# Ledger of designs, part 90: peptides against a protein of PDB entry 3NZW

Target 1, 212 residues: chain A of PDB entry 3NZW
Amino acid sequence: TTTLAFRFQGGIIVAVDSRATAGNWVASQTVKKVIEINPFLLGTMAGGAADCQFWETWLGSQCRLHELREKERISVAAASKILSNLVYQYKGAGLSMGTMICGYTRKEGPTIYYVDSDGTRLKGDIFCVGSGQTFAYGVLDSNYKWDLSVEDALYLGKRSILAAAHRDAYSGGSVNLYHVTEDGWIYHGNHDVGELFWKVKEEEGSFNNVIG
Target 2, 222 residues: chain B of PDB entry 3NZW
Amino acid sequence: QFNPYGDNGGTILGIAGEDFAVLAGDTRNITDYSINSRYEPKVFDCGDNIVMSANGFAADGDALVKRFKNSVKWYHFDHNDKKLSINSAARNIQHLLYGKRFFPYYVHTIIAGLDEDGKGAVYSFDPVGSYEREQCRAGGAAASLIMPFLDNQVNFKNQYEPGTNGKVKKPLKYLSVEEVIKLVRDSFTSATERHIQVGDGLEILIVTKDGVRKEFYELKRD

## One batch from the design tools (peptide; aimed at target 1 T21, target 2 D126)

Design b2_p29_2 (made by RFdiffusion4)
Pose (drawn by RFdiffusion4):
Structure b2_p29_2 (pose): chain A 212 residues (1-212), chain B 222 residues (1-222), chain P 29 residues (1-29)
Amino acid sequence: as target 1 above (212 residues)
Amino acid sequence: as target 2 above (222 residues)
Amino acid sequence: SAHLIFPSDEWNEAYNELQNLRYEAFLGW
């Protein structure tokens, strides 16, 4: 698994791979590691497939309940805390999740929270989570500027997940892109590494190792 | 010490067609190197046009299928006999499985039917509720032998248009019920050849808008 | 600006246990 989300001039970019594993066994190449909590809230998934899916789906129900009660969209900070506090209640029971809660509110602007099953909760501009996180950090950190165009930022996030899908035996499948503005999240497609790799290699001239 | 889990072998397979779906499984049940039964059904019609199989530790698989069938019964009781759609059944199974997160049903579960548009549908589950909708899926002992074959023959993976210099991928035309039954039977004869826990019989449940049909085929008994 | 956070040993153990559970449940012992 490789997931990343970063803030920049144009809002937030979220990119994830789609590989699921059972050890060295590729369980699936077509899993959805991003959950649309609501039109302005996204959650990313890494770790235990069932823990992430179950608790993030539950988080969506909790956020919806907040809107009905308060007649107002839940903040990114509060939404990430609901998950952070829930996971903390289970500390020591073996839950396994590395998670990012990304969204936009007039009150907070573009906002990213890293939340994991250890109970750690961090607000930040850039996060890469999962077994492939360091591979994504290598490409993303060396080309990141606050002033990236929406187009360039979307590409960097996509390229970073691609770098991780190439080097991490436990990451791969396809790349799912998202862009977050004050009007909510915009889905930017599912890019199969099976074609995305060769295309990027030709057009970019990178991945100069692998023989084509 | 006491081990609450055992392994009863068996292999299951699910393929979704345009307007049908199939869920197949060998009828052999095993413990270690012995055969408990050569015919012990492992794929079930749970009503509302849903078939399911929970493969792995059989006691857990039976308890789960029994609990789900009762769930469909109560769904009717509580919602004015409304039909439980396959997507709803999948989310329901997720909660049943995750409900034992800290003492799991040790099973790999697949269900099949039609979605609300009448299209074929297959869902597969992790032991603790992780699930996804798919075109096909192999589960159980020979899953590692069969899933690669299905990726090739069902989803045409690694296959290209001849003479296109590997540029044009083989189109994803869709399989008929006849072509699917062939892939299923071949899959199980192959699995019976290479995996000692697979054999004796093959039972397929076909699901269409007209309901659930069953077909049975013998397999090698060695 | 960037936070590169490495998982704890407890997290790695729990993840490995889940991976083993999934492997055994999918393919058997």

Design b2_p29_2_s1 (made by RFdiffusion4, then SolubleMPNN; from b2_p29_2, 18 letters changed)
Fold by OpenDDE base, seed 4:
Structure b2_p29_2_s1 (fold): chain B 212 residues (1-212), chain C 222 residues (1-222), chain A 29 residues (1-29)
Amino acid sequence: as target 1 above (212 residues)
Amino acid sequence: as target 2 above (222 residues)
Amino acid sequence: MFILLEPSEEMKEALEKELKLREEAIFGK
């Protein structure tokens, strides 16, 4: 698995691979590792698929309850805290979660929280989470700047996951790409890693270790 | 250490068509090297045009299917006999599985039916309730043997347009019911030849807008 | 079991280390 999220002048980019594995077996190439919590909040999935899917869906319900009660959208801080508090209650029980809660509120601006099953909750600008995180960081950090255009930021997110998919055997399938703005998240499609690889190789002259 | 789980073998396979879905399973039930039964159905019509199989430890599978059937009944009771949608069924099954997160049902669950648009739908679950809608899924003993074949024949993976040097994928096309049934039969025949936990009989449940149809085929009885 | 690779303790440590390094680089701490 490789998931990433980063803040930039245009909001948040979220990019994830779609491979699931069971040991050395590729269980799926089409897993949705982004949960659309609501039109304004995204959750990413790393670790146990069931743990992330179940609790992030539950989080969506809690966020909806908040909106109904308070008549306002929940903050990213509050949403991530709800999840963090929940997993903390299960600390030591064996939950496996490495998630990023991403959103854009008028009060907070673009906001990313990392939340894991050990009870860690971190606010930050750039996160890569998963077995391929180091490979993603290698590309992302080398090209990251706050002033990226939306187009360049989307490409950087996509390209970083591609790098991880190429080097990490546990990452691959496709890239799911999101842009989070004040108006909500925008899905920017599913990009097959194989097709993307050849395109990028041709356009950038990258991946010279593979002869086409 | 006491292992509360058994493995009763077998294999299941779901394939979604355009306006139909298929869920198939062999009828062999085995413990270790002993055949318990040559005809033990493991694919079930659960009502509301939903078929279900939970393959692995048979006792867990039967329990899960029973619980789901009960859930369907209660859903009708609470919602004035409203049909349970396949996506709602998937959510329900997730809750059933995840409710035992720390002592899981040792099964790979697949359901098949039609979505709200009348399109074929297959959902697969891990033992703890993560689920995904897929075009096809094999589960059980011979899943590792069958899935690559399904990827090639259903999803056209590794099939390319001639003359493109592998750069242009073959376009996806829906398979007919007859093509899917043939594919299922071929898959199970092949699995039976390579895996001792698969054999005896093949039951195929076909879901269409007209309901659930069942077909049976003989497999090798070794 | 569809295991999305467990964030290993190593991954968590790496993440924490990376965050710390980034904070130091950005904020001079």
Scores: peptide ipSAE 0.103, ipTM 0.830, DockQ to the pose 0.028
OpenDDE base, seeds 1, 2, 3, 5: peptide ipSAE 0.031, 0.035, 0.135, 0.067; ipTM 0.793, 0.802, 0.833, 0.816; seeds 2, 3, 5 fail the geometry check

Design b2_p29_2_s2 (made by RFdiffusion4, then SolubleMPNN; from b2_p29_2, 18 letters changed)
Fold by OpenDDE base, seed 2:
Structure b2_p29_2_s2 (fold): chain B 212 residues (1-212), chain C 222 residues (1-222), chain A 29 residues (1-29)
Amino acid sequence: as target 1 above (212 residues)
Amino acid sequence: as target 2 above (222 residues)
Amino acid sequence: MFILLKPSEEMKEALAREQELRRLAIFGR
């Protein structure tokens, strides 16, 4: 798995691969590793698929309850804290989760929290999470700037996941790409890694370790 | 060390069509190298045009299916006989599975039916309740033999249009019910030849807007 | 067989180190 999220002048980019594995077996190439909690809030998934899917869906319900009770959208800080508190209650039970809660509120602006099953909760501007995270960081950190255009930021997110998919055997399938703004998240499509790889290789002259 | 789980073998397969879905399973039940039964159905009509199979440890599978059937009954009771949608069924099954997160059902679960738009739907679950809607899925003993075949024949993976020098992929298209049944039969016939835990009989449940139809085919009884 | 979205064994430590390095890079300028 490779998931990433980063803040920039245009909001938040979220990009994830879609491969799921069970040992050496590729269980799926089409897993949705982004949960759309609400129109302004996304959750990413790494670790145990069931743990992430179950509890992030649960989180969605809690966020909705907050909105109904308080008549306002839940903050990214509060949403991430709910999840963090939950996983902390299960500390030592064997949950496996590495998630990013990404959203935009008027009060907070664009916000990213990392939450994992060890009880860690971190606010930050850039996170890559999963077995391919180091490969993604290699590309992302080399090209990241706060002042990226939306187009360049989207490409950078996509390109970083592609790099990870190329080097990490546990990442692949496709890239799901999101842009989060003050108006909510926008889905920017599913990009097959195979097709994307050859396109990028041709256009950039990159991936020269592979002879086309 | 005490092992609470058994393995009863078998294989299941789901394929979604345009306006139908198919869920198939062999009827062999085994323990170790002994055939317990040559005809033990493992694909069930659960009502509301939903078919289900939970393949692996048969005791767990039966328990899960029974719980789901009960869930369907209670859903009707609580919601004035409202039809349970396939997506809601999937969510319900997730909760059933994850409710035993720390002592899981040792099964691979697949359900099939029609979505709210009348399109074929297949959902697959891991033992603890992660689920995904897919066009096709194989589960059980011979899943590793069948899935690559389905990738090629249902999803047209690694197929290209002739004369395009591999630049144009074969377009995705829905298969007819006859084509799907043929693929299912070929899959199980092939699996039976190469896997001792698959064989004896093949039961296919076909879900359409008109209901659930069952077909049975003999497999090798080796 | 459980489906895993392969977590990094050193995920926590790596992320913590990265955040610290970034902090240092931002404030060390």
Scores: peptide ipSAE 0.256, ipTM 0.797, DockQ to the pose 0.025
OpenDDE base, seeds 1, 3, 4, 5: peptide ipSAE 0.247, 0.241, 0.242, 0.216; ipTM 0.793, 0.794, 0.776, 0.773; seeds 3, 4 fail the geometry check

Design b2_p29_2_s3 (made by RFdiffusion4, then SolubleMPNN; from b2_p29_2, 18 letters changed)
Fold by OpenDDE base, seed 3:
Structure b2_p29_2_s3 (fold): chain B 212 residues (1-212), chain C 222 residues (1-222), chain A 29 residues (1-29)
Amino acid sequence: as target 1 above (212 residues)
Amino acid sequence: as target 2 above (222 residues)
Amino acid sequence: MFHLIEPSEEMRKALAAEEKLKEEAIFGK
């Protein structure tokens, strides 16, 4: 798995691969590793698929309850704290979760929290999470700047996941791409890694280790 | 070391068509190398045009299916006989599976039916309740043998239009019921030849707007 | 092959709470 999220002048980019594995077996190439919690809040999934899917869906229910009770959208901080508190209750029980809670509220602006099953909760501007995270960081960190255009930021997110998919055997399938703004998240499509690879190689002249 | 789980073998296969869905399973039940039964159905009509199979440890599979059937009954009771949608069924099954996260049902679960638009739908689950809607899925002993074949024949992976020198992919299209049934039969026939835990009989449940139809075919008994 | 883990009381409560919410969502409407 490779997931990433980063803040920039235009909001948040979220990009994830879609491969699921069981040992050396590719179980699926089409897993949705982003949960749309609400129109303004996304959760990413790394680790155990069931753990992430179940608890982030549960989180969605909690967020909805909050909105019904408080008559306002839940903050990204509060949503991430709910999840963090939950996983902390299961500490040592064997949950496997590496998640990013990404959202935009008027009060907070664009916000990203990292939450994992070890009890870590971090606010930050850039996170890559999963077995391919180092490969993603290699591309992302080298090209990141706050003043990226939306187009360039989307491309950078997509390109970073592609790099991970190329090098990490546990990542692949496709890239699911999101842009989060004050008006909510926008889905920017599913990009097959194979097709994307050849396109990028041709356009950039990159991936010279592959003879096409 | 005490192992509370058994493995009863078998294989299941789901394929979604345009306006239908198919869920198939062999009828062999085995423990280790001993055949317990040559005809033990593992694909079930659960009502509301939803068919279900949970392949792996048969005791867990049966328990899960029974629980789901009960859930369907309760849903009808609470919602004035409203039909349970396939997506809601999937969510319910996730809940059933994850409720035993630390003592899981040792099964690979597949359900098939029609979505709210009348299109074929297949959902697959891991033992602890992660699920995905897919065009096709194989589960059980011969899943690793069948899935690549399905990828090629259903999703047309690695197929290209003739005369394009591999530059143009074959366009995706839905298969007919007859084509799907043939594909299922071929898949299980092939699996039976290569895997000892698959054989004896093949039961296919076909879901359409008109209901669930069952077909039976004999497989090798060796 | 699965590793059996006995859930804590807190975990059981969390799961039970989720069950209630789901039941309400599925059956309570």
Scores: peptide ipSAE 0.028, ipTM 0.751, DockQ to the pose 0.032
OpenDDE base, seeds 1, 2, 4, 5: peptide ipSAE 0.076, 0.074, 0.021, 0.023; ipTM 0.772, 0.763, 0.760, 0.751; seeds 1, 2, 5 fail the geometry check

Design b2_p29_2_s4 (made by RFdiffusion4, then SolubleMPNN; from b2_p29_2, 18 letters changed)
Fold by OpenDDE base, seed 3:
Structure b2_p29_2_s4 (fold): chain B 212 residues (1-212), chain C 222 residues (1-222), chain A 29 residues (1-29)
Amino acid sequence: as target 1 above (212 residues)
Amino acid sequence: as target 2 above (222 residues)
Amino acid sequence: MFHLIEPSEEEKKALEKELKLRELAIFGK
């Protein structure tokens, strides 16, 4: 898995691959590793598929309950804290989760929290999470700047996941791409890694380690 | 090496068509190298046009299916006989599986039916309850043999239009029920030849708007 | 168990052990 999220002048970019594995077996190439909690809040999934899917879905329910009770959308800080508190209760039990809670509220603006099953909760501007995270960081960090255009930021997110998919055997399938703004998240499509690879190679003249 | 499925008995296969879905399973029940039964059905009509199979450890599979059937009954009771949608069924099954997260059901679960738009739907689950909707899925002992075949024949992976020098992919299209049944039969026939835990009989449940029908075919009794 | 990140060998063994215990408990195997 490779997931990433970063803040920039235009909001938040979220990009993830779609491969699930069981050892050397590719279980799926079409896993949805982003949960759309509400129109303004996303959760990313890395680690155990069931742990992430179950608890982030549970989180979605908690966020909805908060909205109904408090008559306002839950903050990104509060949503991430709910998840963090939950996984902390199961610390040592064997949960495997690496998640980013990404969203917008009027109070916070664009916000990213990293939450994992070890009890870590971090607010930050840039996170790559998964077995391919170092490959994603290699591309992302080299090209990141706060003043990226939306177009360039979207491309950078997509391109970073592609790099990870190319080098990490546990990442691949497709890139799911999101842009989070003050008006909510926008889905920017599913991009098959195979097709994307050849397109990028041709357009950039990159991936020269592959001949063909 | 690491196997997400049970390897103690049989194989199951789901394929979603345009306005139908198919869930099939062999009828062999085996422990190690000993055949316990040559006819033990493992694909079940659970009501509300939902068919289910949980392949792997037979006792866990049976328990899970029974729990789900009971869940369907309770759903009707609580919701004035409202039909359980297949997406809601998938969520329910996730809870059943994840409720035993630290002592999992040793099964690969597949359900099939129609979605709320009348389109064929197949959902597959890992032993602890992760799930996704797919066009096709094989589970169980011979899943690794069948799944690549399904990728090729259902999703047209690595198929190209003739005369395009491999540059134009074969377009995706829905398969007819007859084509799907043929693929299922061919898949299980091939699996039976190469895997000792698959054989004896093939039971196919076909879900349409008109209900669930069953077909049975003999497999090799080796 | 499906993984979005490759599980550790320890995790794989733990899961396999649990599944094996289930087999032993129910089937005596």
Scores: peptide ipSAE 0.101, ipTM 0.758, DockQ to the pose 0.090
OpenDDE base, seeds 1, 2, 4, 5: peptide ipSAE 0.197, 0.191, 0.058, 0.162; ipTM 0.763, 0.773, 0.770, 0.753; seeds 1, 2, 5 fail the geometry check

Design b2_p29_3 (made by RFdiffusion4)
Pose (drawn by RFdiffusion4):
Structure b2_p29_3 (pose): chain A 212 residues (1-212), chain B 222 residues (1-222), chain P 29 residues (1-29)
Amino acid sequence: as target 1 above (212 residues)
Amino acid sequence: as target 2 above (222 residues)
Amino acid sequence: DLPKTYTQLWEEDLARQQEIVEEASEKFK
């Protein structure tokens, strides 16, 4: 698993791979590691497939309950805390999740929170989570500028997940892209590494190792 | 010490067609190197046009299928006999499985039917509720032998248009019920050849808008 | 020898995921 989300001039970019594993067994190449909590809230998934899916779906129900009760969209900070506090209650029970809650609210602007099953909760501009996180950091950190165009930022996030899908035996499948503005999240497609790799290699001249 | 889990072998397979779906499983039940039964059904019609199989530790698989069938019964009681759609059944199974997160049903579960558009549908589950909708899926002992074959023959993976220099992928034309039954039978004869826990019989449940049909085929008994 | 079952593989993968999450938490702290 490789997931990343970063803030920049044009809002937030979120990118994830889609591989699921059972050890060295590739369980699936087509899993959705991003959950659309609501039109302005996204959650990313890494770790235990069932823990992430179950608790993030539950988080969506909790956020919806807040809107009905307060007649107002839930903040990114509060939404990430609901999950952070829930996971904290289970500390020591073996839950396994590296998560990112990304969204936009007039009150907060573009906002990213890293939340994991250890109970750690961190606000930040850049996060890469999962077994392939360091591979994504390597490409993302060395090309990141606050002033990236929406187009360049979307590409960097996509390229970073691709770097991780190449080097991490536990990451791969396809790349799912998202862009977050004050008008909510915009889905930017599912890119199969099976074609995305060769295309990027030709057009970019990178991945110079692998023989084509 | 006491081990609450055992391994009863068996292999299950699910393929979705345009307007049908199939869920197949061998009828052999095993413990270690012995055969408990050569015919012990492992794929069930749970009503509302849903078939399911929970493969792994059989006691857990039975408890789960029994609990789900009762769930469909109560769904009718509580919602004015409304039909439980396959998507709804999948989310329901997720909660049943995750409900035992800290003492799991040790099973790999697949269900099949039609979605609300009448299309074929297959869902597979992790032991603790992780699930996804798919075109096909192999589960159980021979899953590692069969899933690669299905990726090739069902989803045409690694296959290209001849003479296109590997540029054009083989189109994803869709399989008929006849072509699917062939892939299923071949899959199980192959699995019976290479895996000692697979054999004796093959039972397929076909699901269409007209309901659930069953077909049975013998397998090698060695 | 027989191959490992899907549940045994799942347990190993979950343990590995827990280790990764612990290391990531320490890195972020």

Design b2_p29_3_s1 (made by RFdiffusion4, then SolubleMPNN; from b2_p29_3, 16 letters changed)
Fold by OpenDDE base, seed 2:
Structure b2_p29_3_s1 (fold): chain B 212 residues (1-212), chain C 222 residues (1-222), chain A 29 residues (1-29)
Amino acid sequence: as target 1 above (212 residues)
Amino acid sequence: as target 2 above (222 residues)
Amino acid sequence: SLPPTYFELYEETLAFNKKIIQQQSEALK
């Protein structure tokens, strides 16, 4: 798995691969590793598929309950804290989760929290999570600027996942791409890694370790 | 070594068509190298045009199916006989599976039916309740043999338009019910030849807007 | 040797379940 999120002048970019494995078996190439919690809030999934899918869906329910009770959208800080508190209760039980809670509220602006099953909760501007994270960081950190255009930021997110998919055996399938703004998240499509690879290689003259 | 689970073998296969879905399973039940039964159905009509199979440890599979069937009954009771949608069924099954997250049902679960738009739907679950809607999924003993075949024949993976030098992929299209049934039969026939835990009989449940139809075919008994 | 206690069987079950989850469940590594 490779998931990433970063803040920039235009909001948040979220990009993830779509491969799931069971041991050495590729269980799926089409897994949705982004949960759309609400129109303004996304969660990413890495680790145990069931753990992430179940508890992030549960988180969505908690966020909705907050909205109903408080008559306002939950903050990204509060949403991430709910999840963090939940997984902390299961500390030592064997949950496996590496998630990013990404959203936009008027109070907070564009916000990213990293939450994992060890009970870690971190606020930050850039996170890559999963077995391919180091490959993604290699591309992302090298090209990241706060002042990126939306177009360049979207491409950078997509390109970073592609790099990880190329090098990490546990990442692949496709890239799902999101842009989070004050008006909510926008889905920017599913990009097959195979097709994307050849396109990028041709356009950039990159990936020269592959002949063709 | 200590093992709280059994393994009863078998294989299941789901394929979604345009306006139908198919869920198939062999009828062999085995323990170790001994055939317990040559006809033990493992694909079930659960009502509301939903068919279900949970393949692996049969005791766990049966328990899960029974719990789901009971869930359907309670859903009707609580919601004035409202039909349970396939997506809601999938969510319910996730909760059933994840409820035993720390002592899982040792099964690969597949359900099939029609979505709210009348389109064929197949959902597959891991033992702890992660699920995905797919066009096709194989589960059980011969899943590793069948799934690549399905990738090629249902999803047209690695197929290209002639004369394009591999540049244009074969477009996706729905298969007819006859084509799907043929594909299922071919899949199980092939699996039976190569896997000792698959054989004896093949039961296919076909879900359409008109209800659930069952078909049975003999497989090799060796 | 003495047969395993209930507690020992319980611990073995937990260990086995962890193994099963690792092998049979989908991972988003």
Scores: peptide ipSAE 0.263, ipTM 0.820, DockQ to the pose 0.054; fails the geometry check
OpenDDE base, seeds 1, 3, 4, 5: peptide ipSAE 0.251, 0.253, 0.246, 0.259; ipTM 0.799, 0.808, 0.801, 0.800; seeds 1, 3, 4, 5 fail the geometry check

Design b2_p29_3_s2 (made by RFdiffusion4, then SolubleMPNN; from b2_p29_3, 14 letters changed)
Fold by OpenDDE base, seed 5:
Structure b2_p29_3_s2 (fold): chain B 212 residues (1-212), chain C 222 residues (1-222), chain A 29 residues (1-29)
Amino acid sequence: as target 1 above (212 residues)
Amino acid sequence: as target 2 above (222 residues)
Amino acid sequence: SLPKTYWELYEETRKRNQAIIKEQSERLK
């Protein structure tokens, strides 16, 4: 798995691969590793598929309940804290989760929290999470700047996942791409890694280790 | 060390068409090298045009299917006989599976039906309840043999348009009921020849807007 | 494929989340 999120002048970019594995077996190439919690809030999934899918869906329910009770949208900080507290209750039980809670509230602005099953909760501007995270960081960190245009930021997110998919055997399938704005998240499509690879190779002249 | 799980073999296969879905399974039940039964159905009509199979340890599979069937009944009771949608069924099954997250059902679960738009739907689950909707999925003993075949024949992987130097993928299209049934039969016939835990009989449940139809075919018995 | 905006996805997302809550609260708990 490779997931990433980063803040920039235009909001938040979220990009994830879609491969699921069981040992050396590719179980699926089409897994949705982003949960759309509400129109302003996304969660990414890395680690155990069932753990992430179940508890982040549960988180969505908790966020909706908060909205109903408090008559306002839950903050990204609070949503991430709910999840963090939940996984802490299961500490030592064997949950496997690496998630980013990404969203926008008027109070916080665009916000990213990293939460994992080890009990870590971090606020930050840039996170890559999963077995391919170092490959994604390699591309992302090298090209990141706050003043990226939306177009360049979207491409950078997509390109970073592609790099990870190319080098990490546990990442691949496709890239799902999101842009979180003050008006909510926008889904920017599913991009097949195979097709994207050849396109990028041709346009950039990159990936020269592979003969076309 | 204590092992509460058995493995009763068998194979299941789901394929979604445009306005139909198919869920198939062999009828062999085996322990190690001993055939327990040559006709033990493992694909079930659960009502509301939903078919289900949970393949692996048969005791766990049977328990899970029974629990889901009960869930369907209770859903009707609580919601004035409202039809359970396939996506809601999937969510329910996830909860059933994840409820035993730390002592899982040792099964690969597949359900098939029609979505709310009348399109064929197949959902596949791991033992602890992660799931996704797919066009096709094989599960069980011969899944590793069948799934690559399905990737090629249903998802058209590694098939390219002529004259494109292998750079343009063959476009996806739906298969007819007849094509799917043939594909299923061929898959199980091939699996039976190569895997001792698959054979005896093939039961195919076809879901359409008109309901669930069952077909039975004999497989090799040795 | 064209991207979907917040407003285009709002009702879909809301409906999905509401369905999850109903399922969990009314039947599964």
Scores: peptide ipSAE 0.012, ipTM 0.717, DockQ to the pose 0.019
OpenDDE base, seeds 1, 2, 3, 4: peptide ipSAE 0.287, 0.036, 0.309, 0.281; ipTM 0.818, 0.722, 0.831, 0.822; seeds 1, 2, 3, 4 fail the geometry check

